# Ledger of designs, part 13: peptides against a protein of PDB entry 3QIS

Target 1, 334 residues: chain A of PDB entry 3QIS
Amino acid sequence: PSLELSRREFVFENVKFRQLQKEKFQISNNGQVPCHFSFIPKLNDSQYCKPWLRAEPFEGYLEPNETVDISLDVYVSKDSVTILNSGEDKIEDILVLHLDRGKDYFLTISGNYLPSCFGTSLEALCRMKRPIREVPVTKLIDLEEDSFLEKEKSLLQMVPLDEGASERPLQVPKEIWLLVDHLFKYACHQEDLFQTPGMQEELQQIIDCLDTSIPETIPGSNHSVAEALLIFLEALPEPVICYELYQRCLDSAYDPRICRQVISQLPRCHRNVFRYLMAFLRELLKFSEYNSVNANMIATLFTSLLLRPPPNLMARQTPSDRQRAIQFLLGFLL

## One batch from the design tools (peptide; aimed at target 1 K174 D181 N272 E283)

Design b1_p11_2_s2 (made by RFdiffusion4, then SolubleMPNN; from b1_p11_2, 4 letters changed)
Fold by OpenDDE base, seed 1:
Structure b1_p11_2_s2 (fold): chain B 334 residues (1-334), chain A 11 residues (1-11)
Amino acid sequence: as target 1 above (334 residues)
Amino acid sequence: VSFEELLESYR
């Protein structure tokens, strides 16, 4: 069997979080026999491609002189955004198109990723006084490393923050501040807030706006701004309530005093973000007659974002654990 | 402290 490929090199320029890009190529059976093709893993890989890449179709059958179009789809989800932001991963891959009883065909994927404040740590964002697209990639790496070290020092109750020569970190990320300030000013009376989805185009505009600027006003509908806050919280590499405190939150869920003590043990930025969000959500609940928002809905929605089970426990989360997690947040909303 | 004053305290 033999294939002819219309293209073997693919470049995905300016890949962004949640923005789908597509490149297409054609494969043709230029042989005299039917052939089955498939994308196969490389020797050390479990998957035929990186998590941000997909081939469609990834396998198929071609009669002699038959042709098929294959789409290469690049999409950076919450699962890939953090590793791409840090430069740990890159928009580079090699796909192996295998032909049964034939040869392998190699496809080269390349491109560049544009960093996002979405999927960046709270610690790094608190140090980032400018939009992430204005920050040199080298400095992003340093900010993540320094943020990790400060988180670790904070957890160990070690050395007072040297009040010295380093620029004081923000109390909360400017991106969270901007989203919440907008929602407070413009969305408190919005019917079905956090219940109606935003527009995908508006979400992309909001993300791009937060990544590239410090706007006076966030673009898009109140629903899109509200959903952007949810997406931001979901995309955090470490949830607002750190994984280390997850079980303690569940164990304390029915004791409001212990719940507050658990929150006090969060790293400074996480604790500030949590308190800030809870204050906002309590304010939003005062407008329940207008926005149809209630404490149970908000607690249920935000629990999955703020109080995520550690990856090792995700598969073991019981309905009881979920109810405890909701109850934990309810103690801060009421 | 108004909620607005609280928001500004986190700025």
Scores: peptide ipSAE 0.270, ipTM 0.903, DockQ to the pose 0.820
OpenDDE base, seeds 2, 3, 4, 5: peptide ipSAE 0.039, 0.249, 0.256, 0.072; ipTM 0.779, 0.899, 0.901, 0.827

Design b1_p11_2_s3 (made by RFdiffusion4, then SolubleMPNN; from b1_p11_2, 5 letters changed)
Fold by OpenDDE base, seed 1:
Structure b1_p11_2_s3 (fold): chain B 334 residues (1-334), chain A 11 residues (1-11)
Amino acid sequence: as target 1 above (334 residues)
Amino acid sequence: MSFQELLESYR
């Protein structure tokens, strides 16, 4: 069996978080026998492609002289955004199109990723006074490394932050500040806030706006700005409540005093973001007659974002654990 | 502190 491919090299320029890109090519059975094709893993890979890439169809059958169009879809989700932001991964892959009893055909995927404040650590963002697209990639790496080291030092209670020559970190990321400031100013009376989905186009505009500028006003509807905050919190590599404190939050869920003590042990940026968000949400709850927002809804929604189980415990989360996590947040909303 | 003053304290 043999195939003819219309294209073997694919370039995905300016790949962005949550923006789907598609490239298509045709395969044709130029042989005399029916053939089955499939994308197969390379040696030592578990998957035929990286998590941000998909082929559709990824397998199929072709009669002699039959043709099929294959779509290569590039989509950076929350699961890939952090590793692409850091440059640990890149928009590069090799796909192996296998033909049963035939040859392997190699497809080269290349391109560039544009970093996002979405999927960047709170620590790095607190050090980032300019939009992420203005920051050289080399400095992003340094900011992540330095942020990791400061997180560790802060957890160890060792060295006072040398108030020295480095510019003081922001109390909270400017992106969170902008989102919350907008919602506070314009969305407190918005009916069904956090319950109505935003528009996908507006979400992309908000992401691009936060990645490229420090706007006076965030574009889009209040629903889109609200959803952008949720997406931001979901995309954080480390949740606002660090994984190390997850179990302690559950254990303290019914003791408001202990809950506050647990939060006090968060790294400075995480603690500030948590307090800032809780203050905002408590303010939003005063407008419940207008926005239809209640403490149980907010606690349920934000629990999955702020108090995520560590990856090793995700599969073991019980309904009881979820209820404790909700109760933990309720103690800060009431 | 008003909520607005709180917001500004995080700026």
Scores: peptide ipSAE 0.189, ipTM 0.870, DockQ to the pose 0.820
OpenDDE base, seeds 2, 3, 4, 5: peptide ipSAE 0.029, 0.153, 0.159, 0.045; ipTM 0.734, 0.856, 0.859, 0.794

Design b1_p11_2_s4 (made by RFdiffusion4, then SolubleMPNN; from b1_p11_2, 5 letters changed)
Fold by OpenDDE base, seed 1:
Structure b1_p11_2_s4 (fold): chain B 334 residues (1-334), chain A 11 residues (1-11)
Amino acid sequence: as target 1 above (334 residues)
Amino acid sequence: MSFEELLRSYR
């Protein structure tokens, strides 16, 4: 069996969070026998590609002189955004197109990723006074490392190092501030807020806006701005309520006093974001006659975002755990 | 403190 490939090198320029890019190529059976092709894992890989890449179709049969188009789809989800933002991963891969009883054909994937405030830690964003696209990648790495060290020191209740010449961190990320300030000003009377999906194009504009600027006004509908806040919270590498406190939140769910004590133990930025969001959501609930928002809906929606089970416990989350998690948030909304 | 003042206090 033998294949001819129209292209073997693919470049994905300016890859962004949640923006699909597609490159296509053609494979042709230039042999005299039917062939089966498949993308196969490299040695020591579990998957044929990185999680931000997909081939479609990834396998198939070709008769002699048959031709098929293969799409290479690059899509950075919440699962890949953090590692790409840090530069731990890159838009680089090698695909192995295997021909049964034939040769391997190597495809080179390359490109560049544009960092996003989505999928960046709350700690790093609190140190980031400029849009992320204005921050050198080297400095992003340093900000993540410093943020990790500060989080650890905060958890250990180590005395804050002297407020030396380092610029004071923001109380909350500017991106969260911008989203919530917009929603407070313009969306409190929006019917079906957080219930109606945003427009995908507007979501991309909002993401790009927050990544590249400090706007006076966020573009898009109130629904798109609301969904952008949800996407932001979902994409956080560490949820607003740190994984270390997850079980304690569940255990305290019916004791409002203990719930407040648990929240007080969050790292400063996480605690500020939590309090800020809860204050906003309580304000939004005053307009329930206009926006159709109620405490149970909001608690249910935001629980999955703010109070995520640790990755090792995700598969074990019971309906009871979910109810406790919702009850925990309800104690801050009511 | 108004809610608006609260929002501004986090800026």
Scores: peptide ipSAE 0.221, ipTM 0.892, DockQ to the pose 0.800
OpenDDE base, seeds 2, 3, 4, 5: peptide ipSAE 0.090, 0.046, 0.074, 0.164; ipTM 0.840, 0.802, 0.833, 0.857

Design b1_p11_3 (made by RFdiffusion4)
Pose (drawn by RFdiffusion4):
Structure b1_p11_3 (pose): chain A 293 residues (1-134, 168-310, 319-334), chain P 11 residues (1-11)
Amino acid sequence: PSLELSRREFVFENVKFRQLQKEKFQISNNGQVPCHFSFIPKLNDSQYCKPWLRAEPFEGYLEPNETVDISLDVYVSKDSVTILNSGEDKIEDILVLHLDRGKDYFLTISGNYLPSCFGTSLEALCRMKRPIRERPLQVPKEIWLLVDHLFKYACHQEDLFQTPGMQEELQQIIDCLDTSIPETIPGSNHSVAEALLIFLEALPEPVICYELYQRCLDSAYDPRICRQVISQLPRCHRNVFRYLMAFLRELLKFSEYNSVNANMIATLFTSLLLRPPPSDRQRAIQFLLGFLL
Amino acid sequence: FEEFHEEMGEP
């Protein structure tokens, strides 16, 4: 049971939020007998690698002496973006490729991560007047820029918030917001709209903070009480919530053109603005509908 | 909304 590896060191340079990278290498069974390989967790872990990293394939069978290409894939999603933004984690790791009843092959993962305004908290973004990778703001400039674009160009946009944008444009929008305060956000209205949804979803702390979440559901049927729960939010969260509710009510005025109705808004934005750490789903849409109408 | 939107873009 022996393996030959084309390489054991891999570099993921300039890793960005939601931008896929692949580092490929070839495994060849140079032994005399067939072998089984698999990636294993390092002593006392649950997984063989961190969440932003994946091996494809991660296990297999090799006769002597067939070869197989292994793809080491890096993808920073909403699960890892905040810890990589903060530096609590780095683009580094060790993969242990294990021959069943044999040697271990150690693969070193290195590289660097570029922080994004996406996955950064509303509080920190309101404190930063310049792009992240170039008195606090009422709302983060990035969310203002996305909403400003949609307000200017997308009020009459057919199927706004119902048609997915372009992956390439989403990344351009994110990089644009990480590095500039532009005159115009690049990309179609559907891309800008989706980038807004991704922004809300990627927030480390939702627009409605986690501890106020349950109170919101309990209070879902009393508009006086719902507004008061909103008053308990920190200033930046309260402002973002009010700002978005005002923006969505503005879009409802053009529903005959943009097909944006209360039903779609409630089911789309409730889970983004009001996340927990069922029929609670119903009190949640009721909570949000109470502000829209 | 426009006035309010512009206000939100400032400190």

Design b1_p11_3_s1 (made by RFdiffusion4, then SolubleMPNN; from b1_p11_3, 4 letters changed)
Fold by OpenDDE base, seed 2:
Structure b1_p11_3_s1 (fold): chain B 334 residues (1-334), chain A 11 residues (1-11)
Amino acid sequence: as target 1 above (334 residues)
Amino acid sequence: FEEFLRAMGQP
């Protein structure tokens, strides 16, 4: 069997979080026999491609002189955004298009990723006074490393070393502030807030706006701005309530005093963001007659975002654990 | 809340 490929090199320029890019190519059976093609894993890989890449179709049959179009789809989800933001992963891959009883054809995937404030740590974002796209990638790496070290020191109750003439971190990420300030100003009377989905185009505009600017006004509907806040919280590499405190939150869920003590043990940025969000949500609940928002709805929605189970416990989350997690947040909303 | 917003988040 033999194939002709219309293209073997693919460049995905300016890949962004949640923005689908597609490149198409044709494969033609230029042999005299039917062939089966498939994308196969490289040696030591479990998958034929990286998590942000997909081929469609990934396998098929071709009769002699038959041609099929293959789409290479690049999509950075919440599961890939953090490793791409840090430069730990890159928009580079090699696909192996295998023919049964035939040859391997190598496809080169390349490109560049544009960092996002989505999927960046709260600690790093508190150090970023400018939009993330204005920050050199080398400095993003340093900020993530410094953020890890500060988190560990905060958890260990180590006295911060004299912060030399380094500019004081923000109390909360400017991106969270911009989203919440917008919602507070314009969305308190919005019917079905956090219940109506945003528009995908508006969500992309909001993400790009937060990555590139400090806007006076966030673009899009109140529903899109509200959903952008949810996406931001979901995309955090570590949830607002750190994984280390997850079980203690569940154990304390019915003791408001212990709940407050657990929150006091969060890293400074996480603790500030938590308090800030809870203050906003309590304010939003005062307008329940207008916005149809209630404490149970908000607690249920935000629990999965703010109080995520550690990855090793996700498969074991009981209905009781979920109810305790909701009860924990209710103690800050009521 | 507005004072808290202003105190926490002005860049």
Scores: peptide ipSAE 0.045, ipTM 0.819, DockQ to the pose 0.705
OpenDDE base, seeds 1, 3, 4, 5: peptide ipSAE 0.040, 0.041, 0.043, 0.043; ipTM 0.806, 0.804, 0.811, 0.816

Design b1_p11_3_s2 (made by RFdiffusion4, then SolubleMPNN; from b1_p11_3, 4 letters changed)
Fold by OpenDDE base, seed 4:
Structure b1_p11_3_s2 (fold): chain B 334 residues (1-334), chain A 11 residues (1-11)
Amino acid sequence: as target 1 above (334 residues)
Amino acid sequence: FAEFLEAMGQP
C-alpha cells in the first residue's frame, strides 16, 4: 500500500487557550490495493499525539484512488494550558501516519503558544502587575519556579516575605479582581447568573482582554463574565483551596470554626482569593430575589472549582466526599 | 463590600 499526502508540515501560529485552530490535508491511495491508515503512537508514547492535538479522522480505509481529508485540530483546554503557559510543553509534535502492511508517514507539527492568565498559578499572577502577554516568557518561567518555592516556604512557615523586595505581590490576581468587580457592579441583579451559559465568542474576547490589557470594563454579557470566572477557577493548576488541605476541609466540613482554621493555613494569595470570592458570593446571595442564586447552587457550583480533589484521588471521590465539600463551602456562604 | 473589593485587588 502507498499514500500521497498533500502536506506533511503544519504550523499553528498564535495558539491560544480555548481557541480551536484547524489545518487540513488530503491523503490519497496512489497504490493498487486498498489500505487501512491510522495515526499510531511513537515509541514509548501512549497516544498518537499530544493532548492539545487531534486528527480527524485518526484512522480509516481507502480504496485505490480514494482521497480523504484529514483535519488536524489544535485546542488548548484546561488540561494542557498550564504546561504550555510554563513552557514545559510547546506547540510541537510529530505524528506517525501508519499504513497497515505499509510504511510510516511523518507529519511535523509546529507553532507558537501565546500565554494566558488562565491556567497560571495564583502565586505567579499575584506577582504580575501587567497583563501576561506583556511579561517576557523567561520571566514567566522564573515566576512559576519562584511561586513553587514560595508555596513550599509558606507551607513550612519559614521565611517572612522579605519586605525589601521592591515589588510587593498583589493581594489577589488582577484578573480575578476585574472579573469579580465587574460582576459585583453589573451582575448582582442578573437573572440566572451562573446558571445561564456565556457566549463562546464573548468568552474568547474576555480571555484575550485579560491576557492583553487591564480593561476599565470587561467586554460581554454578565453571563459570559460569570462563566469566565468559572473557567478561570477551573483552569488554575493549583485550586484556590490547595490540594494539601483538601482532606482537612472534608474532615472539618461540619465544624465552621475548624473550617476557618483550615482556610487560615492557605498560602496568602490563595487565602485572599478564597476570602474575596466568599465575600462576593455572600453579597450576591443578598440579591437572590433578582438573580435566582441560592447558597446550595453556589456551594455546589464553586465546590468543584475551589475544593478539587488531588489528581491521585479524583477517580475515588465519593458522593459523601462531594457532600462534605459542599458543606464546607456552605459554612462560608451562610 | 465595595471597600473590601477595592482594598483586596485594585490593579
Scores: peptide ipSAE 0.050, ipTM 0.831, DockQ to the pose 0.673
OpenDDE base, seeds 1, 2, 3, 5: peptide ipSAE 0.012, 0.045, 0.045, 0.043; ipTM 0.530, 0.825, 0.823, 0.819

Design b1_p11_3_s3 (made by RFdiffusion4, then SolubleMPNN; from b1_p11_3, 4 letters changed)
Fold by OpenDDE base, seed 5:
Formats: structure tokens, sequence, C-alpha cells
Structure b1_p11_3_s3 (fold): chain B 334 residues (1-334), chain A 11 residues (1-11)
């Protein structure tokens, strides 16, 4: 069996978080026998491609002289955004198109990624006074390394922040501040806030706006700005409530004093963001007659974002654990 | 809340 491929090199320019890009090519059976094709893993890989890439179809049969279109889809989700922002991964891959009893055909994937404040750590963002697209990639790496070291030092309660002439970190990321300030000013009376989805085009504009500027006003509807806040919180590499405190939050869920003590043990940036969001959400609940927002809805929605199970426990989350997590958050909303 | 917003958030 043999295949002819219309193209073998693919370039994905200016790849962004949550922006789908597609490239297509054709494969044709130029042999005299039916053939089965499939994308196969390289040696030592578990998957045929990186998490941000897919082929559609990834397998199939071709009769003699049959042709099929294959789509290569590049999409950076929350699962790939952090490693692409740090430059640990890149928009580069090699796909192996295998022909059963035939040859392997190699496809080269290349391109560039544009960093996002989405999927960046709270610690790094608190050190980042300029939009992420103004920050050199080398400096992003240094900010993530320094952020890891400060998180460890903060957990160990060891070192007072040396009052040395180094620029003090922001109390909260400017991106969270911009989103919440906008929602507070313009969305408190918005019907069905956090219940109506935003527009995909507006969400992309909001992401691009936060990545490239410090705007006076965020573009898009109140629903799109509200959904952008949810996407931001979901994309955090570590949730606002650090994974180390997850079980203690569940265990304390019915004791408001212990709940407040657990939150006091968060790293400074995480603790500030948590208190900031809870203050905003309590303010939003005062307008429940206008925005149709209630404490149970908010607690249910934000608990999944703020209090995520550690990766090792994700498969074991019980309905009881979820209810305890909701009850923990309710103690800060009421 | 506005005072807290101002104290936490002006870049």
Amino acid sequence: as target 1 above (334 residues)
Amino acid sequence: FEEFLKAMGQP
C-alpha cells in the first residue's frame, strides 16, 4: 500500500489561548489495494500528538484512488496553557501517519505561541505590573521560578519579605482587579449574571485586551466579562485555594472559625484574591432582586473553580465532598 | 467594598 499527501509541513502562527486554528491536507491511496491509515505514537509517547493538537479523522480506510481530507486542529485549553506560557512546551510536534503493512509518513507541525495572563500563576501575575505581552519570555520564566520559591517560603512562614528596594508585588493580579472592578461598576444590576453565557468573539477580545493592555474599560457584554472571570479562575495552574488546603477546607466546612483559619494560611496573593472575590460576591448578592443571583448558585459555581481537588484525588471526588466544598464557600457569602 | 477595591487594586 502507498499514500500520496498533498502537504507535510504545517505552520500555526500566533497561536492564542482558546483560539482554534485549523490546517487541512489530503491523503490519497495511489496503490492498487485498500489501505488502513492511522496516526501512531512516536517511541516513548503515549499519544500520537501533543495535548493542544488533534487530527480529524485520526484513522480510516481508503479504497484504491480514494481521497480523504484530514484536519489538523490546534487548540490551547486550560490543560496546555500554563506549559506554553512558561515556554516549557512550544508549538512544535511531529505526527506519524502509519499505513498498515506500509510506510510511515512524517508531518511537521511548527508555529509560535503568544503568552496569556490566563493560565499564569497568581504569584507571577502579582509581580507583573505590565501586560504579559510586554514581558520578555525570559522574564516570565524568572517570575515563575521566583513565584515558586516565594510560595514555598510563605508556606514555611520563614522569611519576612525583605524590605529591600525590589518592587513590591501587587496585592491582587491586575487582570482580576480589572475584571471585578468592571463587574462591580456595570454588572451588579445585570439580569442572569453568571447564568447567561458570553459571546465567543467577545471572550477572545477580553482575553486579548487583558494580555496586551491595561484598559480603562473591558470590551464586551457584562455576561462575557463575567464568563471571562470564570475562565480565568478555571485556567489557574493552582486554584485560588491551594491544593494543600483542599482537605482541610472540606473537614472545616461546618465550622466558620476553622474555615477562616484555613484561609489565613493561604499564600498572601491567594488569600488576597480569595478575600477580594468573596467581598465582590457578597456585594453582588445585595442586588439579587435585579441580577437573579443567589448564594447557593454562586457557591455551587465558584466552588468548582476556587476549591479544586488535587490532581491525585480528582477521580475520587464524592457528592459528599462536593457538598462540603459548597458549604465551605457559603460560610464566606452569608 | 469600594475602599477595599481602591486599596487592593490600583496598579
Scores: peptide ipSAE 0.071, ipTM 0.831, DockQ to the pose 0.676
OpenDDE base, seeds 1, 2, 3, 4: peptide ipSAE 0.045, 0.063, 0.048, 0.059; ipTM 0.821, 0.831, 0.822, 0.822

Design b1_p11_3_s4 (made by RFdiffusion4, then SolubleMPNN; from b1_p11_3, 4 letters changed)
Fold by OpenDDE base, seed 3:
Structure b1_p11_3_s4 (fold): chain B 334 residues (1-334), chain A 11 residues (1-11)
Amino acid sequence: as target 1 above (334 residues)
Amino acid sequence: FKEFAEAMGRP
């Protein structure tokens, strides 16, 4: 069996978080026999492609002289955004299109990723006074490394912040400040806030706006700005409540004093963001007559974002653990 | 909230 491929090199320029890109090519059976094609893993890979890439179809049959269109879809989700932001991964892959009883065809995937404040650590964002697209990638790496080291030092309570040479970090990321300040100013009376979905086009505009600028006003509807806050919190590499404190939050869920002590043990940035969000959400709840927002809805929604189970425990989360997590958050909303 | 938001640092 043999195939002819219309293209073997694919370039995905300016790949962004949550923006789908598609490149299409044709494969034709120029042989005299039917063939089965499939994308196959490389020798040491579990998957035929990186998590941000997909082929559709990824397998199929071709009769002699048959042609099929294959779509190569690039989509950076929350699962790939952090490693692409850090430059640990890149928009580079090699796909192996295999023919049964035939040869392999190699496809080269290349491109560039544009960093996002979405999927960047709270610690790095607190050090980032300019939009992420203005920050050189080399400095982003340094900021993440320094952020990790300072988080570790902060947890150890040992070293006073050396006041000397480094620019003082923000108390909260500018991006989360902007989102929450916008919602506080314009969305407190918004009917069905956090219940109505945003528009996908507006969400992309909000993401691009926060990645490239420090806006006076965030573009889009209040629903889109609200959903952008949820997406931001979901995309964090570490949740606002660090994984290390997850079990202690569950164990303390019915003791408001212990809950406050657990939160006091968060790294400074995480603790500030948590307190800021809780202060906002308590303010939003005062307008429940207008926005239809209640404490149970908010606690249920934000618990999944703020108090995520560590990856090793995700598969073991019980309904009781979820209820304890909600109860923990309720103690800060009421 | 407003005072807290201002204390958290306007960008």
Scores: peptide ipSAE 0.128, ipTM 0.882, DockQ to the pose 0.622
OpenDDE base, seeds 1, 2, 4, 5: peptide ipSAE 0.122, 0.112, 0.123, 0.117; ipTM 0.879, 0.874, 0.881, 0.875

Design b1_p11_4 (made by RFdiffusion4)
Pose (drawn by RFdiffusion4):
Structure b1_p11_4 (pose): chain A 293 residues (1-134, 168-310, 319-334), chain P 11 residues (1-11)
Amino acid sequence: PSLELSRREFVFENVKFRQLQKEKFQISNNGQVPCHFSFIPKLNDSQYCKPWLRAEPFEGYLEPNETVDISLDVYVSKDSVTILNSGEDKIEDILVLHLDRGKDYFLTISGNYLPSCFGTSLEALCRMKRPIRERPLQVPKEIWLLVDHLFKYACHQEDLFQTPGMQEELQQIIDCLDTSIPETIPGSNHSVAEALLIFLEALPEPVICYELYQRCLDSAYDPRICRQVISQLPRCHRNVFRYLMAFLRELLKFSEYNSVNANMIATLFTSLLLRPPPSDRQRAIQFLLGFLL
Amino acid sequence: SSASSLFSHLH
């Protein structure tokens, strides 16, 4: 049971939020007998690597002496963007490739991460007047820029918030917001709209903070009480919520053109603005509908 | 027209 590896060190340079990278290498069974390989957790872990990293394939069978290409894939999603933005985690790791009944092969993962305004808290963004990778703002300039674009160009946009944008444009928009305060956000209306949804979803703390979440559901049927729960939010969260509710009510006026109705808004934005740490799904859409109408 | 007009709804 022996393996030959084309390389053991891999570099993921300039890793960005939601941008896929692949570092590929070849494994060859140079032994005399067939072997089984698999990636294993390091002593006392649950997984063989961190969430932003994946091996493809992560296990297999090799006769002497067939070869197999292994793809080491890095993808920073909403699960890891905040800790990598914060520096609580780095683009580094060790993969232990394990021969069943044999040697261990140690693969070193290194590289660097570029922080994004996506996955950054509303509070910190309101305190930053410049792009992240170039008194506080009432709302983060990034969300204002996205909403400002949609307000200017997308009020009459057919199927707004129902058609997915382009992956390439989403990344251009994110990088644009990370590095600039542009005159125009690049990309189609569908891309800008989706980038807004991704922005809300990637927030480390939702627009409606986690501890107020349950109170919102309980209060879902009393508009006076719902508004008061909103008053308990920090200034920046309260402002973003009011700002978005006003923006969505503005879009409802053009529903005959943009097909944006209360049904779609409720089911789309409730889960983004009001996240927990069933029929609560009903009180939640009721909570949000109380503001839209 | 800009979305800055939406800041009136913050109160």

Design b1_p11_4_s1 (made by RFdiffusion4, then SolubleMPNN; from b1_p11_4, 7 letters changed; failed a check: too like the target's own chain)
Amino acid sequence: MSAEVLLKFLE

Design b1_p11_4_s2 (made by RFdiffusion4, then SolubleMPNN; from b1_p11_4, 5 letters changed)
Fold by OpenDDE base, seed 5:
Structure b1_p11_4_s2 (fold): chain B 334 residues (1-334), chain A 11 residues (1-11)
Amino acid sequence: as target 1 above (334 residues)
Amino acid sequence: KSASVLFKYLS
């Protein structure tokens, strides 16, 4: 069996968070026998491609002289955004198109990624006084390493932040402040806030705006700005309530005093963001007659974003654990 | 009162 490929090199320029890119090529059976093709893992890989890449179809049969179109789809989700932002991973891969009882055909994937404030840690963002696209990639690595060390020091209740460091971190990320301040100013009376989806084009504009500028006003509808806040919280590599405190939040869910003590043990940036969001959401609930927002809806929505189970426990989350997590958050909304 | 906590973060 043998194949002809119309193309073997693919370049994905200016790849961004949540922006789908597609490249297509054709494969043709130029042999005299039917053939089965499949994308196969390389040696030591569990999958045929990186998490941000997909082939469609990834397998199939071709009769003699048959041709099929294959789409290579590049999409950076919350699962790949953090490692691409730091430059730990890159828009580079090699695909192996295997022909059963035939040859392997290698496809080269290349390109560049544009960093996003989405998928960046709260600690790193608190150190970024400028938009992430103005920060050199080398400094992003240093900021992430420093952020890890500061998180560990904060958890260990060790050294007070040296008051003499010329660059004090922000109390909350500027990106969260911009989103929440906009919603507070313009969206408190918005009917069905957090219930109506935003527009995908507006979401991309909001992401690009936050990555490249410090705007006076965020573009798009109140629904798109609200959804951008949800996407931001979902994309955090560590949730606003750190994984280490997850079980203690569930255990304390019915004791408001213990709940406040657990939150006081969060790293400074996480604790500030949590208190800031809770203050905003309590203000939004005062306008429930206009925005149709209630405490149970908000608690249910934000609990999944703010209080995520640790990766090792995700498969074991019970309905009881989810109810305790909601009850924990309700104690800060009421 | 609640708005006063929000304004202090970028100043």
Scores: peptide ipSAE 0.033, ipTM 0.730, DockQ to the pose 0.213
OpenDDE base, seeds 1, 2, 3, 4: peptide ipSAE 0.027, 0.032, 0.030, 0.030; ipTM 0.708, 0.739, 0.725, 0.721

